Peptides against a protein of PDB entry 3JWR. Designs and how they scored, part 70

Target 1, 323 residues: chain A of PDB entry 3JWR
Amino acid sequence: TRELQSLAAAVVPSAQTLKITDFSFSDFELSDLETALCTIRMFTDLNLVQNFQMKHEVLCRWILSVKKNYRKNVAYHNWRHAFNTAQCMFAALKAGKIQNKLTDLEILALLIAALSHDLDHRGVNNSYIQRSEHPLAQLYCHSIMEHHHFDQCLMILNSPGNQILSGLSIEEYKTTLKIIKQAILATDLALYIKRRGEFFELIRKNQFNLEDPHQKELFLAMLMTACDLSAITKPWPIQQRIAELVATEFFDQGDRERKELNIEPTDLMNREKKNKIPSMQVGFIDAICLQLYEALTHVSEDCFPLLDGCRKNRQKWQALAEQ
Target 2, 298 residues: chain A of PDB entry 3JWR as posed
Amino acid sequence: TRELQSLAAAVVPSAQTLKITDFSFSDFELSDLETALCTIRMFTDLNLVQNFQMKHEVLCRWILSVKKNYRKNVAYHNWRHAFNTAQCMFAALKAGKIQNKLTDLEILALLIAALSHDLDHRGVNNSYIQRSEHPLAQLYCHSIMEHHHFDQCLMILNSPGNQILSGLSIEEYKTTLKIIKQAILATDLALYIKRRGEFFELIRKNQFNLEDPHQKELFLAMLMTACDLSAITKPWPIQQRIAELVATEFWEQGDQVGFIDFVCTQLYEALTHVSEDCFPLLDGCRKNRQKWQALAEQ

## One batch from the design tools (peptide)

Design b1_p22_1 (made by RFdiffusion4)
Fold by OpenDDE base, seed 5:
Structure b1_p22_1 (fold): chain B 323 residues (1-323), chain A 22 residues (1-22)
Amino acid sequence: as target 1 above (323 residues)
Amino acid sequence: DEEAVEEFILEEVEEHEELEEE
């Protein structure tokens, strides 16, 4: 395609020029081509292209295939969300110095998972998919959308000319797919809530050990959630704009719940309760975000900008809730 | 309203637990 030819022939700027190591990064000013160039730079600077013998054209085709399999009519859960999740992962690995704590296969899996974790997202949650009796709810009992996202990821990885994992051994390939699946499933907020207590307790007791395979898996899950929720850590103007996109998508679901299911939506998805957004954002930060970024900062102090950003945004939302 | 976020979280968790018991 013309898009593939343009991407494959383009000079890829440095990570410094692209600012992709910054926790304060914003994609708002970037074209789709520039987001693809940033993604190539992430794979290159993590040594994934060299270590796994990726062909440049195959990587370019894969990135464009992933981007194409996000919906354009979804307000938040689109290519830009997946790209920002992957950029936060890259920043946590580089600037947050988590790269030195992980294997090359774990890093490869996390970057693929971050880019792929919401593939073909429909702008509705698992509850809506279940209550609407959607065909996907017949295939999967729990984490319905996350299983679908993984299936889409696997389909793309196996598609002709998109096989970025062709340089791996059979055992490396199996290991990578296992970690990708676990990382995508970890973006289910229900699974995060179920597992986070074990992680926080290990941190609190100073018993956290990345050499333990179970604790390594738990850490990778927590790191995925921290990157997925990273919009809450951004500078206030960026955070506020992303919160408007999330609210738009949730209100669109609530409108569909009223119309299609004849139910009253929850306050979070109720357009009539828009004035409650500031107080709901404070509640979300306190219930979900703060402890996670505190624990992540305990594992790596260089991740502090995520925690500091979350605390600053809590103060901003609280000040709006008191108005 | 901590209640609205808690309600949303509880709905997500309860739906997941009901499906692990089947």
Scores: peptide ipSAE 0.129, ipTM 0.766, DockQ to the pose 0.694
Fold by OpenDDE base, seed 4:
Structure b1_p22_1 (fold): chain B 323 residues (1-323), chain A 22 residues (1-22)
Amino acid sequence: as target 1 above (323 residues)
Amino acid sequence: DEEAVEEFILEEVEEHEELEEE
């Protein structure tokens, strides 16, 4: 209540003042209140507040509800990750000029999805949830956590005083929820790996067309992944600090895998293999990130800062791997 | 060391495919 009153009464700074249009943006110096103010600015400057008749208090409550449903004891998959994903989405839409290629409903859905995509994340991957026989693994066969994240998103959107979508028609609401679900599920790295080949092939053949509904859906999925992984694109000092958070969370999982499941963790989650982090980061960039940011830059050249950031960080990680 | 990322990717993909076949 006090937090809501403070947020709702606060003057929201400009996107320029907040630097939320910058691909190089860092949240490290921001308070939780400032992250909420940034989020309000994203909705406002994307015209979502105006176009969908959002009440300011309802939007404030929704943002605080989303933030509250992230765990504070998770090193990486917390509110700050979701906020940074949404900020990258905002930067890609504005500075990357992707806004002009999408409908207002798609933009609305992507921003909600980016903020919501890891709701109630537990700091463990789907493999751990499955192998631990967690109750969530009984509800969903694949993309267990992403289904849970969507369920949490839907719960919040339907909660009293959090209904930011109340200004939509029934058809707009259904469309928006469909896109949100698809966007959250697209953050499963397994689904990304499965689908990326089609996207890259369309780009390579110069056959990519956003007017095709299937290709539009595919693009939204790739854009979500590009924003989710956007830590790899950040200026080197920011990248190093985020990589430490990721490594902390992965090592915490690996320690639990040893203790609770009596299994040897993979090298990525093995604390004893900390010295391999630089080479593993190079491998991750090459296997997952580079082609995605290349393809995204092909769709919109103004997204080049993401690709350039990724390439620069690859060089930095490679130099550390050679030491 | 590409192997560790590839192994992680393969595990994530294989778990997803095994679950689609069930």
Scores: peptide ipSAE 0.103, ipTM 0.759, DockQ to the pose 0.671
Fold by OpenDDE base, seed 1:
Structure b1_p22_1 (fold): chain B 323 residues (1-323), chain A 22 residues (1-22)
Amino acid sequence: as target 1 above (323 residues)
Amino acid sequence: DEEAVEEFILEEVEEHEELEEE
């Protein structure tokens, strides 16, 4: 395609020029081409292109295929969300120094998972999919959308000319797919809530050990959630704009719940309760985000900018909730 | 309104627990 030719022929700027190592990164000013160039740079600077013998054209095609399989009519869970999740993963690996704690296969899997974790997202949560009796709800009992996202990821990885994993051995390939699946499934907030207690307790007791395979898997899950939720850590002007996109998508779901399911939406998805957004954001930060970024910062102190950003945004939301 | 976020979390978790028991 013309898009593939343009991407494959483009000079890829440095990570420094693209600012993709910054936890404060924003994509708002970037074109779709520039987001694809950033993605190539992430694979290159993580040594994934070299270590796994990726062909440049195949990587370019894969990135464009992933981008194409996000819906354009979804306000938040689109290519830009996946791209920002992957950028946070890259920043956590590089600036947060988590790269030194992981294998090349784990890094490969996490970057693919971050880019792929919301593939074909419909702008509705698992509850809506289940209550609407969608065909996907018959295939999967739990984490319905996350299983679908993984299936889409696998479909793309196996598509002709998109096989970025073709340089792996059969055992490396199996290991990578296992980690990708676990990482995508870990973006289900319900699974995060179920598992986070074990992680926080290991940290609290100073018993956390990345050499333990189970604790490694648990850490990768927590790191995925930390990157997925990373909008809450961004500088306040960026955070406000992303919160508006999330609210738009949630209100669109709530409007559909009223119309299609004849149910009253939860306050989070109720357009009439827009004035509660600041207090709900404080509640979300306290219930979900703070402990995660505290624990992540305990594993790697260089991740502190995520925790600091989250704390600053909590203060900003609290000040709005008091007005 | 910790309640609204707790309700959202509880709905997400309860849907996960009810489906593990079936």
Scores: peptide ipSAE 0.092, ipTM 0.758, DockQ to the pose 0.670
Fold by OpenDDE base, seed 2:
Structure b1_p22_1 (fold): chain B 323 residues (1-323), chain A 22 residues (1-22)
Amino acid sequence: as target 1 above (323 residues)
Amino acid sequence: DEEAVEEFILEEVEEHEELEEE
């Protein structure tokens, strides 16, 4: 395609020029081409292109294929969300110094997973998929959408000319796919809530050890969630704009729940309760985000900007909730 | 409104647990 030719021939700017190492990064000013260039830079600067012998054209095609398999009519769970998740992963690996704690296969898997974790997202949660008796709800009992996202990820990776993993041994390939699956499934917030207690207790007791395979898997899951939720850590103007996109998507679901399922939506998805967004954001930060970024900062102090951003946004949302 | 987020969290967790028990 003309898009592939343009991307493959383009000079890829440095990570410094693209600011993709910054936790404060914003994609708002970037074109779709520039987001693809940023993604190439992430793979290159993590040594993934060199270590796994990726062909540049194949990587470019894969990135464009991933981008194409996000829906344009979804307000939040689109290519820009996946790109921002991957950028936060890159920043956590580089600026947060987590790269030094992980294997090259784990880093490869996490970056692929971050870009792929919401593939073909429909702008509705698992509860809606289940309650609507969608065909996907017959295939999977739990984490319905996350299983679908992984299936889409696997389909793309196996598609002609998109095989970025062709340089891996059979054992490396199996390991990478296992980690990708686990990382995508870990983006189910229900699984995060179920598993986070073990992680926080290991941190609290100073017993956390990445040499333990189970604790490594747990950490990768927590890191995925931390990157997925990273919008809450962004500078206030960016945070506000992303919160509007999330609210738009949730209200669209609530409108569908009312119309299609004849149910009253929860407050989070109820358009009539838009005035509660500030208080709900405070609740979300307290219930889900703060302890995660505290624990991540304990694993690597260089991740502090995520925690600091989250705390600052909590104060901003609280001040709006008091008006 | 910790309640609205807690309710959302509880719904997501309860739905997941009910589906793991089936």
Scores: peptide ipSAE 0.114, ipTM 0.761, DockQ to the pose 0.675

Design b1_p22_1_s1 (made by RFdiffusion4, then SolubleMPNN; from b1_p22_1, 14 letters changed)
Fold by OpenDDE base, seed 4:
Structure b1_p22_1_s1 (fold): chain B 323 residues (1-323), chain A 22 residues (1-22)
Amino acid sequence: as target 1 above (323 residues)
Amino acid sequence: DDLEFAKRLMEEVEEELKRLEE
């Protein structure tokens, strides 16, 4: 396609120029092409292109395929969310120095997973999918959408001309897919809540050890969640804008819940409760986010900007809640 | 208040987890 030709022929700017190593990164000013260029740079600077012998055209095609399989009519869970998740992963790996703690296969898997973790998201949560008796709810008992996201990821990876993993051995391929699957599934917030206690306890007891395979897996799951939720860490103007996108999507779901399911939505998804957004954000930060970024910072102190950003945004939301 | 919201959120998540265990 013309888009592929344009991307493949384009000069890819440096990570410094693109500012993709910054935790404060914003994609608001970027075109779709520029987001794709950023993504290429992430793969390149993580040495994934070289180490796994990726063909440039194949990588370009894969990126465009992933982007194409996000819906444009979804306010938040779209390509830009996936891109920002991947950028946070890149920043955590580079600026946060987590790269030094992981294998190349783990890094490869995490980046692919970050970009792919919400493929074909419908703008509704698993509860809605289940209650609406959607066909996907018949295929999976739990983490319905996350399973679907992984299926989409796998489909793309195996599509002609998109096989960025063709340079891997069979064993490396299997390992990578396993990690991708686990990472995508880990973005189910329910699973995060289920597992985070173990992670926090290991940190608290100073028993956390990345050399332990189980703890490694647990860490990768926590890291995925940290990147998935990283909007909460962004500078306040960016945070506000993203919060509006999230609210828009949630309210759209709430409207559908009323119309299609004849139920009153929860406050989070109730358009009439817009005035509660600040207090809800504080609650979300306290209940879900703060401990995660604290723990992540404990693993790598260079991830502190994420924690600091989260704390600052909590203060901002709290101030609004008090008005 | 914020604490009440957090509690409600956690309850919703717990309910979801229960559904996952079924």
Scores: peptide ipSAE 0.024, ipTM 0.655, DockQ to the pose 0.558
Fold by OpenDDE base, seed 3:
Structure b1_p22_1_s1 (fold): chain B 323 residues (1-323), chain A 22 residues (1-22)
Amino acid sequence: as target 1 above (323 residues)
Amino acid sequence: DDLEFAKRLMEEVEEELKRLEE
């Protein structure tokens, strides 16, 4: 395709030029091509291209395939969300110094997972899928969409010309897929809530050890969530804009819940409760975000900008809630 | 009440998890 030719022939700017190591990164000004270039740079600078012998054209095709399999008519859970999740992962690995704590396979898996974690997202949550009796709800009992996202990820990885993992041994391939699956599934917020207590307790007791396989898996899950939710850490103007996209998607779901399911949506998804957004954001930060970024910062102090951003945005939302 | 919302949000997520596990 013309797009592939353009991408494959393009000079990939440095991570510094692209600012993809910055926790304050914004994609708003980037074209789709530039997001793809950023993604190539992430793979390159993490030594994934070299270490796993990725062909440049195959990587380019894979990136474009992943991008293509996000829906354009979804307000928030689209390619830009996945891209921003991956960028936060990259920043956490590089600027946050987490790269030194992980294996190359784990890094590979996390980056692929970040880019793929919401593939074919429909702009509705698992509860909606379940309540609507969607065919996917018949296949999976829990984490319905996350299983679907992984299935889509696997489909792309195995598609002709998209096999970025072809340079891996069979064992490396199996390990990578296992980690990808776990990482994508970990983005189910319900699973985060279920598991986070163990992570926080390990941190609190100073018993956290990445050499423990179980704790490693737990950390990767927490890191995925931290990147997935990283919009809450962004500079205030960016945070506000992203929050509007999230609200738009949630309200669209709420509208569908009324129309298709004949139910009153929760406040979070109720367009009529738009005035509650600031207080809901404060609640979300307190309930979900703060402890996570505190714990992550404890693992690596260089991740502090995420925590600091979250705290600053809490203050901003609180100020709006008091008006 | 931000604290109340936070609590409700956590409860909703936990409830969703339970529903999906059943």
Scores: peptide ipSAE 0.026, ipTM 0.657, DockQ to the pose 0.517
Fold by OpenDDE base, seed 2:
Structure b1_p22_1_s1 (fold): chain B 323 residues (1-323), chain A 22 residues (1-22)
Amino acid sequence: as target 1 above (323 residues)
Amino acid sequence: DDLEFAKRLMEEVEEELKRLEE
């Protein structure tokens, strides 16, 4: 395609020029082509292209395929969300110095997972899929959408001309797919709530050890969630804009719940409860976000900007809630 | 109000987890 030709021939700017190592990064000013260029730079600077012998054209095609398999009519869970998740992962690995704690296969898997974790998202949560008796609800018992996202990821990875993992041995390939699956499934917030207690307890007791395979898996899950939720850490103008996108998508679901299912939506998804957004954001930060970024900062102190951003935004939302 | 919301959010997630265990 013309798009592929343009991307493959383009000079990829440095990570410094693209500012993709910054935790304060914004994609608002970037074109789709520029987001693809940023993604190439992430793979290159993490040494993934060299270490796993990726062909440039294949990587370009894969990136464009991933982007194409996000829906344009979804307000928040689209390519830009996946891209921002991956950028936060990149920043955490580089600026947050987490790269030094992980293997190359783990880094490869996390970056692929971050870009792929919401593939073909429909703008509705698992509860809606279950209640609407969607065909996907018959295929999977739990984490319905996350299983679907992984299936889409696997489909793309195996598509002709998109096989960025062709340079891996059979054992490396199996390991990578296992980690990708676990990472995508970990983005189910229900699983985060289920598992986070073990992680926080290990940190609290100073018993956390990445040399333990189980604890490594747990950490990768927590890191994925931290990147997935990283919009809450962004500078206030960026946070506000993203919060509006999230609210739009949730309200669209609430409207569909009323129309299609004849149910009253929860406050979070109720358009008529827009005035509760500030207090809901404070509640979300306190219940879900703060402890996670505190624990992550304990593992790597260079991740402090994420925690600091979250705290600052809590203050801003609290001030709005008091009006 | 913020604490109440956090509590409600946690309850919703816990209910979802119970459904996953069934």
Scores: peptide ipSAE 0.025, ipTM 0.638, DockQ to the pose 0.516
Fold by OpenDDE base, seed 1:
Structure b1_p22_1_s1 (fold): chain B 323 residues (1-323), chain A 22 residues (1-22)
Amino acid sequence: as target 1 above (323 residues)
Amino acid sequence: DDLEFAKRLMEEVEEELKRLEE
């Protein structure tokens, strides 16, 4: 395609020029082409292209395929969300120095998972899918959309001309897919809630050990969630704008819940409850986000900007809630 | 049991969402 030709022929700017190592990164000013260039740079600077012998054209095609399989009519869970999740992963790995704690296969899997974790997202949550009796709800009992996202990821990885993992051995391939699946499934907030207690307790007791396979898996899950929720850590103008996108998508779901399911939406998804957004954001930060970024910062102190950003945004939302 | 597992997970999410809306 013309898009592939343009991307494959383009000079890829440095990570410094693209500012993709910054936790404060914003994609608002970037074109789709520039987001693809950023993605190439992430793979390159993490040594994934070299270590796993990726062909440039195949990587370009894969990136464009991933981008194409996000829906344009979804306000938040689109390519830009996936891209920002991957950028946060990149920043956590580089600036946050998490790369020094992980294997190359784990890094490869996490980056692929971050880009792929919401593939073909429909702008509705698992509860909606279940209540609407969607065919996917018959296939999977839990983490319905996350299973679907992984299936889409696997489909793309195995599509002709998109096989960025072709340079891996059979064992490396299996390991990578296992980690990708785990990482994508970990973005189900229900699983995060279920598992986070174990992680926090290990940190609290100073018993956290990445050499333990179970604890490694747990850490990768927590890291994925930290990147997926990273909008809450961004500078206030960015956070505020992203919160509007999230609210738009949630309100769209609420509208559909009224119309299609004849139910009253929760406050979070109720357009008429827009005035509660600030207080709900404070609650979300306190209940879900703060402990995660505290624990992550404990694992690597260089991840502190995520925690600091989250704390600052809590203050901003609290101030709005008091008006 | 996958169904029981799913039910428990959904309950946990619902409880958390309820708390956030208080």
Scores: peptide ipSAE 0.016, ipTM 0.578, DockQ to the pose 0.058

